# Designs tried in a protein design run: peptides against a protein of PDB entry 6FRK. Part 70

Target 1, 411 residues: chain A of PDB entry 6FRK
Amino acid sequence: NEEVLNAMLKEVCTALLEADVNIKLVKQLRENVKSAIDLEEMASGLNKRKMIQHAVFKELVKLVDPGVKAWTPTKGKQNVIMFVGLQGSGKTTTCSKLAYYYQRKGWKTCLICADTFRAGAFDQLKQNATKARIPFYGSYTEMDPVIIASEGVEKFKNENFEIIIVDTSGRHKQEDSLFEEMLQVANAIQPDNIVYVMDASIGQACEAQAKAFKDKVDVASVIVTKLDGHAKGGGALSAVAATKSPIIFIGTGEHIDDFEPFKTQPFISKLLGMGDIEGLIDKVNELKLDDNEALIEKLKHGQFTLRDMYEQFQNIMKMGPFSQILGMIPGFGTDFMSKGNEQESMARLKKLMTIMDSMNDQELDSTDGAKVFSKQPGRIQRVARGSGVSTRDVQELLTQYTKFAQMVKKM

## One batch from the design tools (peptide; aimed at target 1 F332 T334)

Design b2_p23_2_s3 (made by RFdiffusion4, then SolubleMPNN; from b2_p23_2, 11 letters changed)
Fold by OpenDDE base, seed 2:
Formats: C-alpha cells, sequence, structure tokens
Structure b2_p23_2_s3 (fold): chain B 411 residues (1-411), chain A 23 residues (1-23)
C-alpha cells in the first residue's frame, strides 16, 4: 500500500513540477497528502487512485486559497484598480480585458495609461480602449507616471466613473528604480486594489517575481495570463503563495473576451489533467439551469428534437469561444481548436441555426424530425428556400441530427 | 445523480463537438 501511494505521489509530483508548480509547494503537498491519507482506509477496497486524487485535489485547493477574501468593487463608488507586473506579462491587454468585463456588467469603466517607460504604451492602450469603446486617459508629453495617474484618477473621479483602471510601467528584472516609481504611483492615487499580472509561462520564476512585487507594493489580487494551451497553470500557485493574494481572473487568449473570473475547482481539475468538468457544469448552469434540466430529462428518456439541438447550439454560442469549452472537456486540450477552426465552427453552427430558423414548430418539435422530412421531401425544399441554402445543406443537417438522436437513444 | 449529470453533460458536449466536426 505505501509503495503504491509513493508511486502515485511520484507521478503527481512529476506532473505538478512539469506544470511549473514550485518545488517547495510540491514537497509540502506531498507531505500534506501523506498525512491526510489513512492507509487503513486504502486497504478497505476503495479506489486507491480516487482517494489519492481527492487528497491531492483538496491540498491543491488549499494552496490556491490565500485565506484572504478577494476585493470586489462597490457599485456607485469610485474604485481605483492599479495594475503592476513585468514587461511582457500581458498587463496592458489585461487592463483592457478587465475594463471590458466590468463595462459588460454595466459598470462605468475607464482606463489610464501611466506607462511612460515603454515607447508606444499609450498608443497600444488607446487602440485597445477605442476598439472596446472604453474611455481612456494618458499623455504623450508628460513623463512622470505619478502626474499622469493622479490627473487621470482625478478626472475620472470627477466624471463619476465607478471602475478606474491604472496601467503602470512593466519592470525589467534588474531595475529597482521602476519599483520606486510604482510605489510613488500607488501612494499618489491610493488604489482600492493593486493587481499583480503574472505570465503563466514564466514557470518556476513566478514565486521570486511575485514576491519582489509584494515586498514593494501591497498587491491584493493576482491575474494570471497566457493560460492558453502551452502555459501550465502551476505558476499561479506560486503567485498566490508569494503574494498571499487571491487569483481574481485568468487570461485565456488574445481576444478581449478571453478573460474569465478565476474558479478554484476548475483550475485545479485542469492542472491535474482531469479536465474542467466543474467549470463545464458551471458554464452549463450559467446558461439557465432550468432549460438544461428539461433537456437532460428529455435525453434520459431518449428524446431529442431539432428544437433541442437548436437550443444546444444557442447554448454553445453563449458559452463563448469553443476553444474554452473544449478545454473544459477531459482529454480535449486547449490546442484542439485553433482560432481559425473556432470561427469556422461558429460560422457552421450559425449556418445550421439559420436552416432551423426556417423550420416550422411541427418539424422542430417532432421526436423523429428526420422522419417528418423523409415522409414529405417538399419540406426540405421549403426550408432550403427559406434559409437561402441548398437542399443538400438541409439534408446534411438532418443527417447530423439523425446521428445525434440515435446516440441519445442509446444513452 | 450529480455524477450521472456530469457524465450526461460530458457525453452531450462530446456529441455536440462531434456534430460540429461533422459539419
Amino acid sequence: as target 1 above (411 residues)
Amino acid sequence: EEEELKKLLEELHNLLLELSELL
């Protein structure tokens, strides 16, 4: 039993180290898991693998929990959010993503560029803000980031903005002067939240970098970027441990909507290669539980209509990028859908929905929709004309529906 | 029930993906 435990813990520790989890955290996890597993319960015929996975999961959840409640903005107040991080961490793009997130939630949101060190920083922020229709402030002439940040915060406070995001200069590894500048900005604007932006691809260096920021400024939140396919999320655990601050959001790509609230359970599940089953459930649940419960009951009874398929295509389109949905399914890597394939897949779904929009309720609500069309081929020609597609496109849809409905009947 | 629901959602999602790939 102890040999099996040690072998499985070795595999998990190897996977976590390969996932860029800090070696100290992996050692601590191994000790905590060994102390939490009752070897006598492992003798009782319980699935030893499931017990070890559950113990590992529970200890990883503790490592990502700093024991500090995440800061949340207050409605009707002026909330100043300062961003700090290394150059190339995705800080500027993350400022725009966070601003867009709050804007979509009905917050009066703005952006301030206090990065005077990087040539073209203000142009980049202005470009991103303009695309998202987010108000912005910055200067081409002022070189003091304290002045820009103070003037921008004052301006947007006077204009009754609720979310005021300040982007700062990214540190290079060797410049202590940029930490003094960052502290001066923080002291001048007195932010309600300081967000450290970390690139997940930095791996084992995440702890030392996150600590260097926390030792200079009161980091209260972490955002992890570049969690798209190649970056193993293990650096996030190191950032939480070093900053003692919660991860509040993750960046999952380059688009302004490739940004989501951090969820502990899904993240740990993905880190363990279990997939994001809980995040899939949560996303499915966010897509109105009631409609999905009714669908699940129909599926349990082997019933699946063209309307049920249409509603599922609507749900998939509402879930956001297919790459994110796929990356939530166990065994489907985030690389499974390139961005090109995703737009093409969404265009295909939208084409199918347009075909179904030309169907009548009798066709959509039939428990054997394919048989309705096979009995009366004139329906295919009507739908094809109504949707502006070929009769072949309608037949392809019906063939796919038939395959799906046959799979549902086998469930 | 929750594990069966998880499995059904996973199977539904895989089926929807297979449908999207067959498209």
Scores: peptide ipSAE 0.023, ipTM 0.429, DockQ to the pose 0.120
OpenDDE base, seeds 1, 3, 4, 5: peptide ipSAE 0.015, 0.013, 0.015, 0.010; ipTM 0.430, 0.401, 0.432, 0.388; seed 1 fails the geometry check

Design b2_p23_2_s4 (made by RFdiffusion4, then SolubleMPNN; from b2_p23_2, 12 letters changed)
Fold by OpenDDE base, seed 2:
Structure b2_p23_2_s4 (fold): chain B 411 residues (1-411), chain A 23 residues (1-23)
Amino acid sequence: as target 1 above (411 residues)
Amino acid sequence: EEEELKKILEELLNLLRELSELL
């Protein structure tokens, strides 16, 4: 029993280290898991793997919980949010993502560029803000970030903005002058929240970087970026441990909507390779599952129509990046679909839907749609003409439908 | 019910994956 436990813990520890979890945290987790597992309960025939996974999961959840409640903005108040982080962390992009997130929720949101160090920082922020229709402030002539931040915050306070996001200069690890500048900005604007933006791809360096920021400025929140397939996010645990601050959001890609509130359980599940079943349920619930319950009931009865397939294609298109959906399924990595293949897949889905838009209700609602077309080949020619496609494209759709309907009948 | 829903969702998503591989 102890040998099996030690072997499984070795595999889990290896996987966590490969996920960029800090070696100190992995050691502590291993000790905590060993102390939490009753070896006598493991003898009773309980699934030893499930028990160890549950103990590991529980200890990882504790490592992500800093024991501090996340700051939340107050509606109808002026909330100043200062961003800090290294150059290349995705800080400027994350400012725009957070601004867009609050704007979509009906908050009066704005952006301030207090990055005077990086050439073109203001142009980049202005481009992102303009594309998202977010009000912005910055200067091409003022070189003091304290002045820009103070003037911008005062302006947007006077204009009754609710969310005022301040982007600061990102520098390399070792410039005391940067930390002094950040402290001067923080003292001048008195932010309600200081957000540390961390790149997940920096791996084992996450702890030392996060600590260097926390030791100089009062970091109260963490945002982890670049959680798109390549970074398993283990550095996030190191950031929480070093900052003693909650992760509030994660960045999952390059798009302005590739940004979500941090959820502990889905994140740990994904870190363990268990998938994101909760985030999947939430995404499916956001799609109004009430229409899917009727589909699920039909699927349970082995009934699947061309309309049911059309509705599923609509649901896939509404769920956003199919790579993110697949990355929520246990055993599917985010690398399963490259972004290039995803756009092609979405274009193919849209082409199939366009073919189906030329079908009639009798064809769409038939429990054997392929048989309706096989009995009357003139229907294929009608649909092909109506959708502007070849008769071959319609036959390919019907072949795909037939394969899918056969899979549904085997469920 | 939640485990059954999870299983159905996994099955649906596997089907959608298999569809996407056929596309």
Scores: peptide ipSAE 0.017, ipTM 0.416, DockQ to the pose 0.151
OpenDDE base, seeds 1, 3, 4, 5: peptide ipSAE 0.016, 0.007, 0.007, 0.009; ipTM 0.426, 0.378, 0.375, 0.409; seed 3 fails the geometry check

Design b2_p23_3 (made by RFdiffusion4)
Pose (drawn by RFdiffusion4):
Structure b2_p23_3 (pose): chain A 374 residues (1-38, 47-273, 303-411), chain P 23 residues (1-23)
Amino acid sequence: NEEVLNAMLKEVCTALLEADVNIKLVKQLRENVKSAIDNKRKMIQHAVFKELVKLVDPGVKAWTPTKGKQNVIMFVGLQGSGKTTTCSKLAYYYQRKGWKTCLICADTFRAGAFDQLKQNATKARIPFYGSYTEMDPVIIASEGVEKFKNENFEIIIVDTSGRHKQEDSLFEEMLQVANAIQPDNIVYVMDASIGQACEAQAKAFKDKVDVASVIVTKLDGHAKGGGALSAVAATKSPIIFIGTGEHIDDFEPFKTQPFISKLLGQFTLRDMYEQFQNIMKMGPFSQILGMIPGFGTDFMSKGNEQESMARLKKLMTIMDSMNDQELDSTDGAKVFSKQPGRIQRVARGSGVSTRDVQELLTQYTKFAQMVKKM
Amino acid sequence: SKTETLVELFERKLEALKKLEEM
């Protein structure tokens, strides 16, 4: 049985290594689901599913904007990850939700970058800012957020150029652009086909700049997006959106369960009964209930106090014979009144008859009356 | 009747619980 766990466990470790999941997290997840584990494909895959939900959970809730206030969002990520594409996908998302959204092109390096964000904003009917001539992104971002602040926009999304960690020049310029405009949220946009080089770049982005949200693009293809587990662990940020195509409407919020599945492949007879059950539990205590000075009107009249401490086990064989629908019903007496067929099965395996209940149903009706009167 | 007696006993036990709470 130790060989059935390992053959089925190394088959999921290959399933995650093929889904571009970091080899560090596959080896760690393997001995996490081995230590926490101490219709067959369900008792195994349910344990694997709960271990994955433990990894995709960063513990941090997403940054959401406030209507009536200026929200500056700054996009960061590697070269070609889909920043300018996801900039228009997000401005279009909120603009459709009713936000005064605008775009700013703070890319002074990539050829045809302002022309790209201009044509994406021209198409989606979204205001845009940028420059063909201005070579300083700290100047484009500062003079754009200032313009759209004096025009009272609520979502101001600043697009930046692609950068990698080994370029300290572009990482300083990213930190200065973030210090000039002071964004409320910084989004790390990552390609879903990224391999093992993802945890190092995503970590260096978190170090130089404060990354609070992660977006995974190019998920509409064959890439399952396992590299996102290494950006969530590195940036400590949750995934808020995913990209699912080249168009502006190929964009939707991140849901954890479908991504992990793809990455993996009045008083009643019942109340009359419980009040009784506690009066039998407090039943050997009936002599304490006759203590009160001046109250002892009677005690064990006609000896029927003894069988009121004997009927509740027989009435328990009826509850033992009851399932969770009758037991957890608001009116445990209405489930059997409509279907007196349940009065025969309760009588079979519990040894009580269906006759005994008629005297109990009368005793029940009188008890049910004096509680609605309570 | 045995049913009337049982109802009277049950009512008296509830009244005794209330009295004990007052004490």

Design b2_p23_3_s1 (made by RFdiffusion4, then SolubleMPNN; from b2_p23_3, 11 letters changed)
Fold by OpenDDE base, seed 3:
Structure b2_p23_3_s1 (fold): chain B 411 residues (1-411), chain A 23 residues (1-23)
Amino acid sequence: as target 1 above (411 residues)
Amino acid sequence: SRIDEEVKLFEQILKALKLLEEL
């Protein structure tokens, strides 16, 4: 029994190391799991694998819990949020994502660019902020980030902004000059929260990086970026351990909407390759897909119309990038859709929907839509003309629909 | 084909949605 436990723990430890979990944390987890498993309970014929998986899951949940409640903004107050992190961490993009998140929740949000070191930092922030209709502040002439941050915070406090996000300078490496600048900015603006932004793709370097920031500035929150890539997110555990600060959000792509509140259980499930069923449930629930009960009931009966396909394409488009949805389904690795294929896939769905917008209710609501078009080929020509596409594009859509309807009949 | 990939994707989404209703 102990040999079997040690062999399974070795396999789990290998998988966690391959997930970029820090070697010290993996060793600690191994000892904690070994101590938590009663060998007598393992003798009772219980599924030893499930018991070890549960013990591992429980210890991973403890590793993402710093024992500190996450900071939350106070409604009707001026909340100053300072961002810190290395260049390339996604810090500037994450500032815009967080501002947009709070704006969508009905908070009066603004952005300050106090990054004077990176050429075009203010232009990038201004472009992102303008696209999202978020008020912004910065300078093309002021070189002192303390002055820019102070003036911007004062301006937006006087204008009764509730969420004031300050983006700071990053560097390619940990430098004393960067940390001194961050301290001077923090002392001047007195932020209510300091957010450390970490790139999950830096792997085993996450601990040392996170510690270096925490040792210099009072990091109170962590945001982990690039969890849409090959990074399994094990570096997030290292950041929590080093900063003793909770992960508050994760960045899941390049779009401004590719940003979600951190949830412990979904994250650990994804880290273990179990999929993010809870995050998929939450996304489905956030979309108010209450109309899905009627669809699922039709699908159970093997009924699938062109309208049902259209509604599903709308739902998929509302869920955001397909890679995120796929990455939530157990057994779909993140590798299946390169980022370039995602925009192309969304553009294709939109094209297919535009073709269906030129169909009539009889065509859309038919349980055999392809047969309606095959019996009256003049319908294909009408839809093609109405949508500005070729008759071939309409035939390709009907071929896709027929394949889907055949799959639904087999479900 | 690209169509067969989109079909497989949609099938998996439908399976996931069905599994979510059973939870």
Scores: peptide ipSAE 0.034, ipTM 0.408, DockQ to the pose 0.225
OpenDDE base, seeds 1, 2, 4, 5: peptide ipSAE 0.010, 0.029, 0.010, 0.015; ipTM 0.346, 0.428, 0.342, 0.346

Design b2_p23_3_s2 (made by RFdiffusion4, then SolubleMPNN; from b2_p23_3, 10 letters changed)
Fold by OpenDDE base, seed 2:
Structure b2_p23_3_s2 (fold): chain B 411 residues (1-411), chain A 23 residues (1-23)
Amino acid sequence: as target 1 above (411 residues)
Amino acid sequence: SRIDNLVKQFKQILEALKKLEEL
């Protein structure tokens, strides 16, 4: 029994190391899991694999919980949020994503570019802010980041902004001059929150980097970037362990909407390949798919139309990148994304929707859409011509719809 | 739950979309 436990723990430790979890954390986790497993209960024929998975899950949740409540902005107050992090961490992009997130939630949000080191930093921030219609401040002539940050914060405080985000200079290395500059900016603007931005793709370097920032600057929050379908989320554990600060958001792609509040349970479930059912539920609820009571009732009655399929494709497209949605479903491993570019899957959905846009209400609202087309083949030719596709593409869509409608009838 | 049914439906939609990518 102990040999079997040690073998299973070795497999789990290997998988966690392959997920860029720091070797010290993996060793500590192994000891904690081994101490938490009741060997007497394992003798009773309980599913040893499930017990070990549950113990690992519980200990990973504890590693991501710093025991410190995340800072949250206060409505109707001025909240100054300072961003810190290395060059290439996605800091500037993340400032724009956070600003856009709060703006969409009805907060009066603005951006300040206090990066005087990088040529074109202000142009990049201005471009992102302008696209998102976010007010911004910066200078082309002022070289002191303290002056820019102070003037920008004062300006936006006087204009009663609620969320004031300050982007600072990054460096390629941990340099004392960078930390001195960050401290001078922090002392001048007195931020309510200091956010450390970390790139998850740096893997084993996450601990040392996060520690170096925490040792010099009062980091209170962490944002982890580049948690795309291939990103090994283990670096997030290293950031929390080193900073003792909560992860507040994650960046999950290049789009301005590829940004979500951090949820511990979903994240650990995803890291273990258990799927993110809770994040999928939260995302489904954010889409107000609850308003589709009519669809749920139709599906309960085994009714599924081409319009119902079209609405589902619209919902999928609104949920965000197809990769993220698939990665939320248990058993859709990262291997599914390896065969098709996300852009190709979205282009395929959009092509199917374009074919359906050329259908009439009688075709879309029929409970047997395939039979409507089979009885009158001239409809296939009309839809094909209207959507600029082949008659084969329309027949493939109808074959797909028929497979869906048969699945719905078996529910 | 209503949500569990939506998740189940969504999974089936994605499984069918997967089968379409394999064709």
Scores: peptide ipSAE 0.009, ipTM 0.316, DockQ to the pose 0.040
OpenDDE base, seeds 1, 3, 4, 5: peptide ipSAE 0.007, 0.000, 0.000, 0.006; ipTM 0.323, 0.259, 0.263, 0.279; seed 3 fails the geometry check

Design b2_p23_3_s3 (made by RFdiffusion4, then SolubleMPNN; from b2_p23_3, 13 letters changed)
Fold by OpenDDE base, seed 1:
Structure b2_p23_3_s3 (fold): chain B 411 residues (1-411), chain A 23 residues (1-23)
Amino acid sequence: as target 1 above (411 residues)
Amino acid sequence: SRIDELVEQFKKILKALELLKEL
């Protein structure tokens, strides 16, 4: 029993290390899981795998809980939020995402660009803010970030803004001059919250980076970026452990809407390849798929047309990156779609849709579209010519459709 | 709930799309 436990814990530890969980945290988790598992209860015929998975899940949940309540803005008050982080962490993009998130919730939100070091920082912020219709402040001529931050905060306080987000300079490396500048800005504007933005893709470097920021600046919140369907979330655990600060949001892509409040349970579930059922529900609700009553009724009756398949491909394309959606389903591991495979999969879906765009209503609305094409092979040649594809590509689509339609009929 | 049914149908469609990827 102990050998089996040790073997299973070794696999879990390997998977966590592969997920960029810090080696010290993995060791501690292994010890905590061993201490939490009663070997005598494992002898009673309980599913040893499920018990170990549950113990691992419970210990990971504890690792993302710093025991500190996350700061939240107060409605009807001025809330100054200062962003800190390295260059390339996604800090500037995350400022815009957070501003947009609060604006969509009916907060009077603004952005300040206090990055004087990076050429075009203000233009980038202005571009993002203008697209999102978020008020912004910055300078093309002022080089002191303290002056810009102070003037911008004062302006937006006088205009009764509720959420005032200050983006600071990033550096390529940890430099004392960067931390001094951050402290000067923080002292001048007196932020209600300091948010550290961390790139999840830096893997095992997350702990050291997060610690270096926390040791110099009073980080109170963490945002983890680049948690796309391939980003290993294990660096988030390292950031929480190093900063003793809660993760408040995650960035899940490049779009301004690819930003969500951090939820511990869904995140750990996703990290373990258990899926994110809550995130999937939230995405389904955001798509208003409830308006597809007609599709649900057709599926319940075992009816599935090429048009129904086309509409599903459109819905999938609207949900964002297909890898992220699959990664929300239990049993779809994060590895199921490599970055290459996502673009290829989306290109494949778009190709299939382009083939269907060359079909007529009789072909699209048939409950047996494949049979319509099999009875009149000239339809395949027409569709192939219309979509600029081979007759083989059309036959492959019809073969795929037939497999789907058979699956729906068995449901 | 109606949402749970939608999620379940959507999971079935996505699982079917997985089968499309293996093709």
Scores: peptide ipSAE 0.006, ipTM 0.366, DockQ to the pose 0.041
OpenDDE base, seeds 2, 3, 4, 5: peptide ipSAE 0.006, 0.005, 0.005, 0.006; ipTM 0.344, 0.353, 0.337, 0.340; seed 4 fails the geometry check

Design b2_p23_3_s4 (made by RFdiffusion4, then SolubleMPNN; from b2_p23_3, 13 letters changed)
Fold by OpenDDE base, seed 3:
Structure b2_p23_3_s4 (fold): chain B 411 residues (1-411), chain A 23 residues (1-23)
Amino acid sequence: as target 1 above (411 residues)
Amino acid sequence: SKIDELVKQFEEILKALELLKKL
């Protein structure tokens, strides 16, 4: 029992380290999970695996929860939101995404460019703001970010804006002069919320960066960017731990709409390489995919038939929008299945199933279905005639099946 | 090819289904 626990904890710790979770947090999680299970094993004859998974999940949720309620803007008030973060963190793009999010929610929103350090910062903000039809303020001549921020905040307060977003200078590294400038801006405009923007792709550096910002300015919220890339988001846990501040939003792409409110459950699922596993488990349980025990035993033995492929295509079609299923798989962003590509993908799956409906049981149930067809080419012609497709379409299906069967043999 | 994309999509679904039963 202790060996099984230690083996599962080792796998989880490895997966978390591969997800860029800080080694200190991974060690702490391992100790907390071990302590939680040692207490619960005394109480219930429940499936020990489910208990370990629940304990791991619960401890990951605690790592994302700083125990502090996220700041929320007050309707009909003037809410000043200051953005801080390094150059390349996606800070300026995230200011525009947040402004657009609130504008779409019916908030009177504006943007201020107080970045005087980066050449073309104001032109970039102006371009993004103009495309989104968001009011903006900045200067081409004023070099003091405190003056620009103060004048812009005063202007938009006088015009009764509800959301006033201030973008600040970002540098390539933590520098005392950057932190002093941020502190001077914060003192001048007295923001209701300070948002730290972090790039998830910086991996293990997230803790040290997030801490350096929190030690200099009162960071109250975190936004994590570049979660559409290879970054599994483990650095976000490090940022929450270092800042003691909640993640409020995530950036999931380059488009202005690639921005969503942070949700703990989907994020932890994605971090574990589990996608939206609760939604996938719920959807799989709704589909009674428990009947696929026989399929998984076949997959464990490296066996995969054309019938097994057909049954999986039926399952995919029953799970509803293929985009929702793919969005639940780690590394498949919602962008891979634009609404137009989904109907086309479903039509292709249905075409492939129609070809398989013209196959016989010997062809469908063969562990080497492609070899059955290669030995007797007349079968390809029969299936092509039966399904109303070309012999090429049948050969393409068999080529796909062969790729799947080869993958399953490697699992 | 549009076929290789469907292959990859289905590979990831099979991995997800396998992960779900490992849960």
Scores: peptide ipSAE 0.026, ipTM 0.496, DockQ to the pose 0.174
OpenDDE base, seeds 1, 2, 4, 5: peptide ipSAE 0.014, 0.023, 0.022, 0.023; ipTM 0.336, 0.458, 0.438, 0.458

Design b2_p23_4 (made by RFdiffusion4)
Pose (drawn by RFdiffusion4):
Structure b2_p23_4 (pose): chain A 374 residues (1-38, 47-273, 303-411), chain P 23 residues (1-23)
Amino acid sequence: NEEVLNAMLKEVCTALLEADVNIKLVKQLRENVKSAIDNKRKMIQHAVFKELVKLVDPGVKAWTPTKGKQNVIMFVGLQGSGKTTTCSKLAYYYQRKGWKTCLICADTFRAGAFDQLKQNATKARIPFYGSYTEMDPVIIASEGVEKFKNENFEIIIVDTSGRHKQEDSLFEEMLQVANAIQPDNIVYVMDASIGQACEAQAKAFKDKVDVASVIVTKLDGHAKGGGALSAVAATKSPIIFIGTGEHIDDFEPFKTQPFISKLLGQFTLRDMYEQFQNIMKMGPFSQILGMIPGFGTDFMSKGNEQESMARLKKLMTIMDSMNDQELDSTDGAKVFSKQPGRIQRVARGSGVSTRDVQELLTQYTKFAQMVKKM
Amino acid sequence: DDFVEAFEKMLEAMEAFEKFLEE
């Protein structure tokens, strides 16, 4: 049985290593689901599913904008990850939700970058800012957020150039652009086909600049996006959106369950009964209830007090014979009144008859009356 | 009938006993 756990466990470790999941997290997840584990494919895959939900959970809720206030969002990520494409996908998303959204092109390096964001904003009917001539992104971002602030826009999304960590020049310039405009949220956009080099770049982005949200693009293809587990652990940020195509409407919020599945592949007879049950539990205590000075009108009249401490076990064979629908019903007496067929199966395996209940149903009706009167 | 009367008298004794404890 120790060999059936390991053959089926190394088959999921290969399923995650093929889904570009970091080898550090596969080896760690393997001995996490081995230590926490101490119709067959369900008792195994349920344990694997709960261990994955433990990893995709960063513990941090997403940053959401406030209507009536200026929200500056700054996009960061590697070269070619889809920042300019996801910039228009997000401005279009909120603009359709009713936000005064605008775009700013703070890329002064990439050829045809302003022309790219201009044509994406021209198409989606979204205001845009940038420059063909201005070579300083700190100037384009500062003079754009200033313009759209004096025009009272609520979602101001600043696009930046692609950068990698070994370029300290572009990482300083990213930190200066973030210090000039002071964004309310910084989004780390990552390609879904990224391999093992993802945890190092995503971590260096978190170190130089404060990354609070992660977007995974190019998920509409064959890439399952296992590199996102390494960006969530590195940036400490949850995934808010995913990209699912080249168009502006190929964009939707991140849901954890479908991503992990792809990455993996009035008084009743019942109340009359419980009040009884507690009066039998407090039944050997009936002599304490006759203590009160001046109250002892009677005690154990006609000896019927002894069988009121004996009927509740026989009535419990009826509850033992009851399932969770009758037991958890608001009116435990209405489930059997409509279907007196349930009065025969309660009588079979519990040894009580269907006759005994007629005297109980009268005793029940009188009890049910005096509680609605209570 | 006799059983229900004996049970009612127990409920009354429980309530009177709670009041006596409050006093």

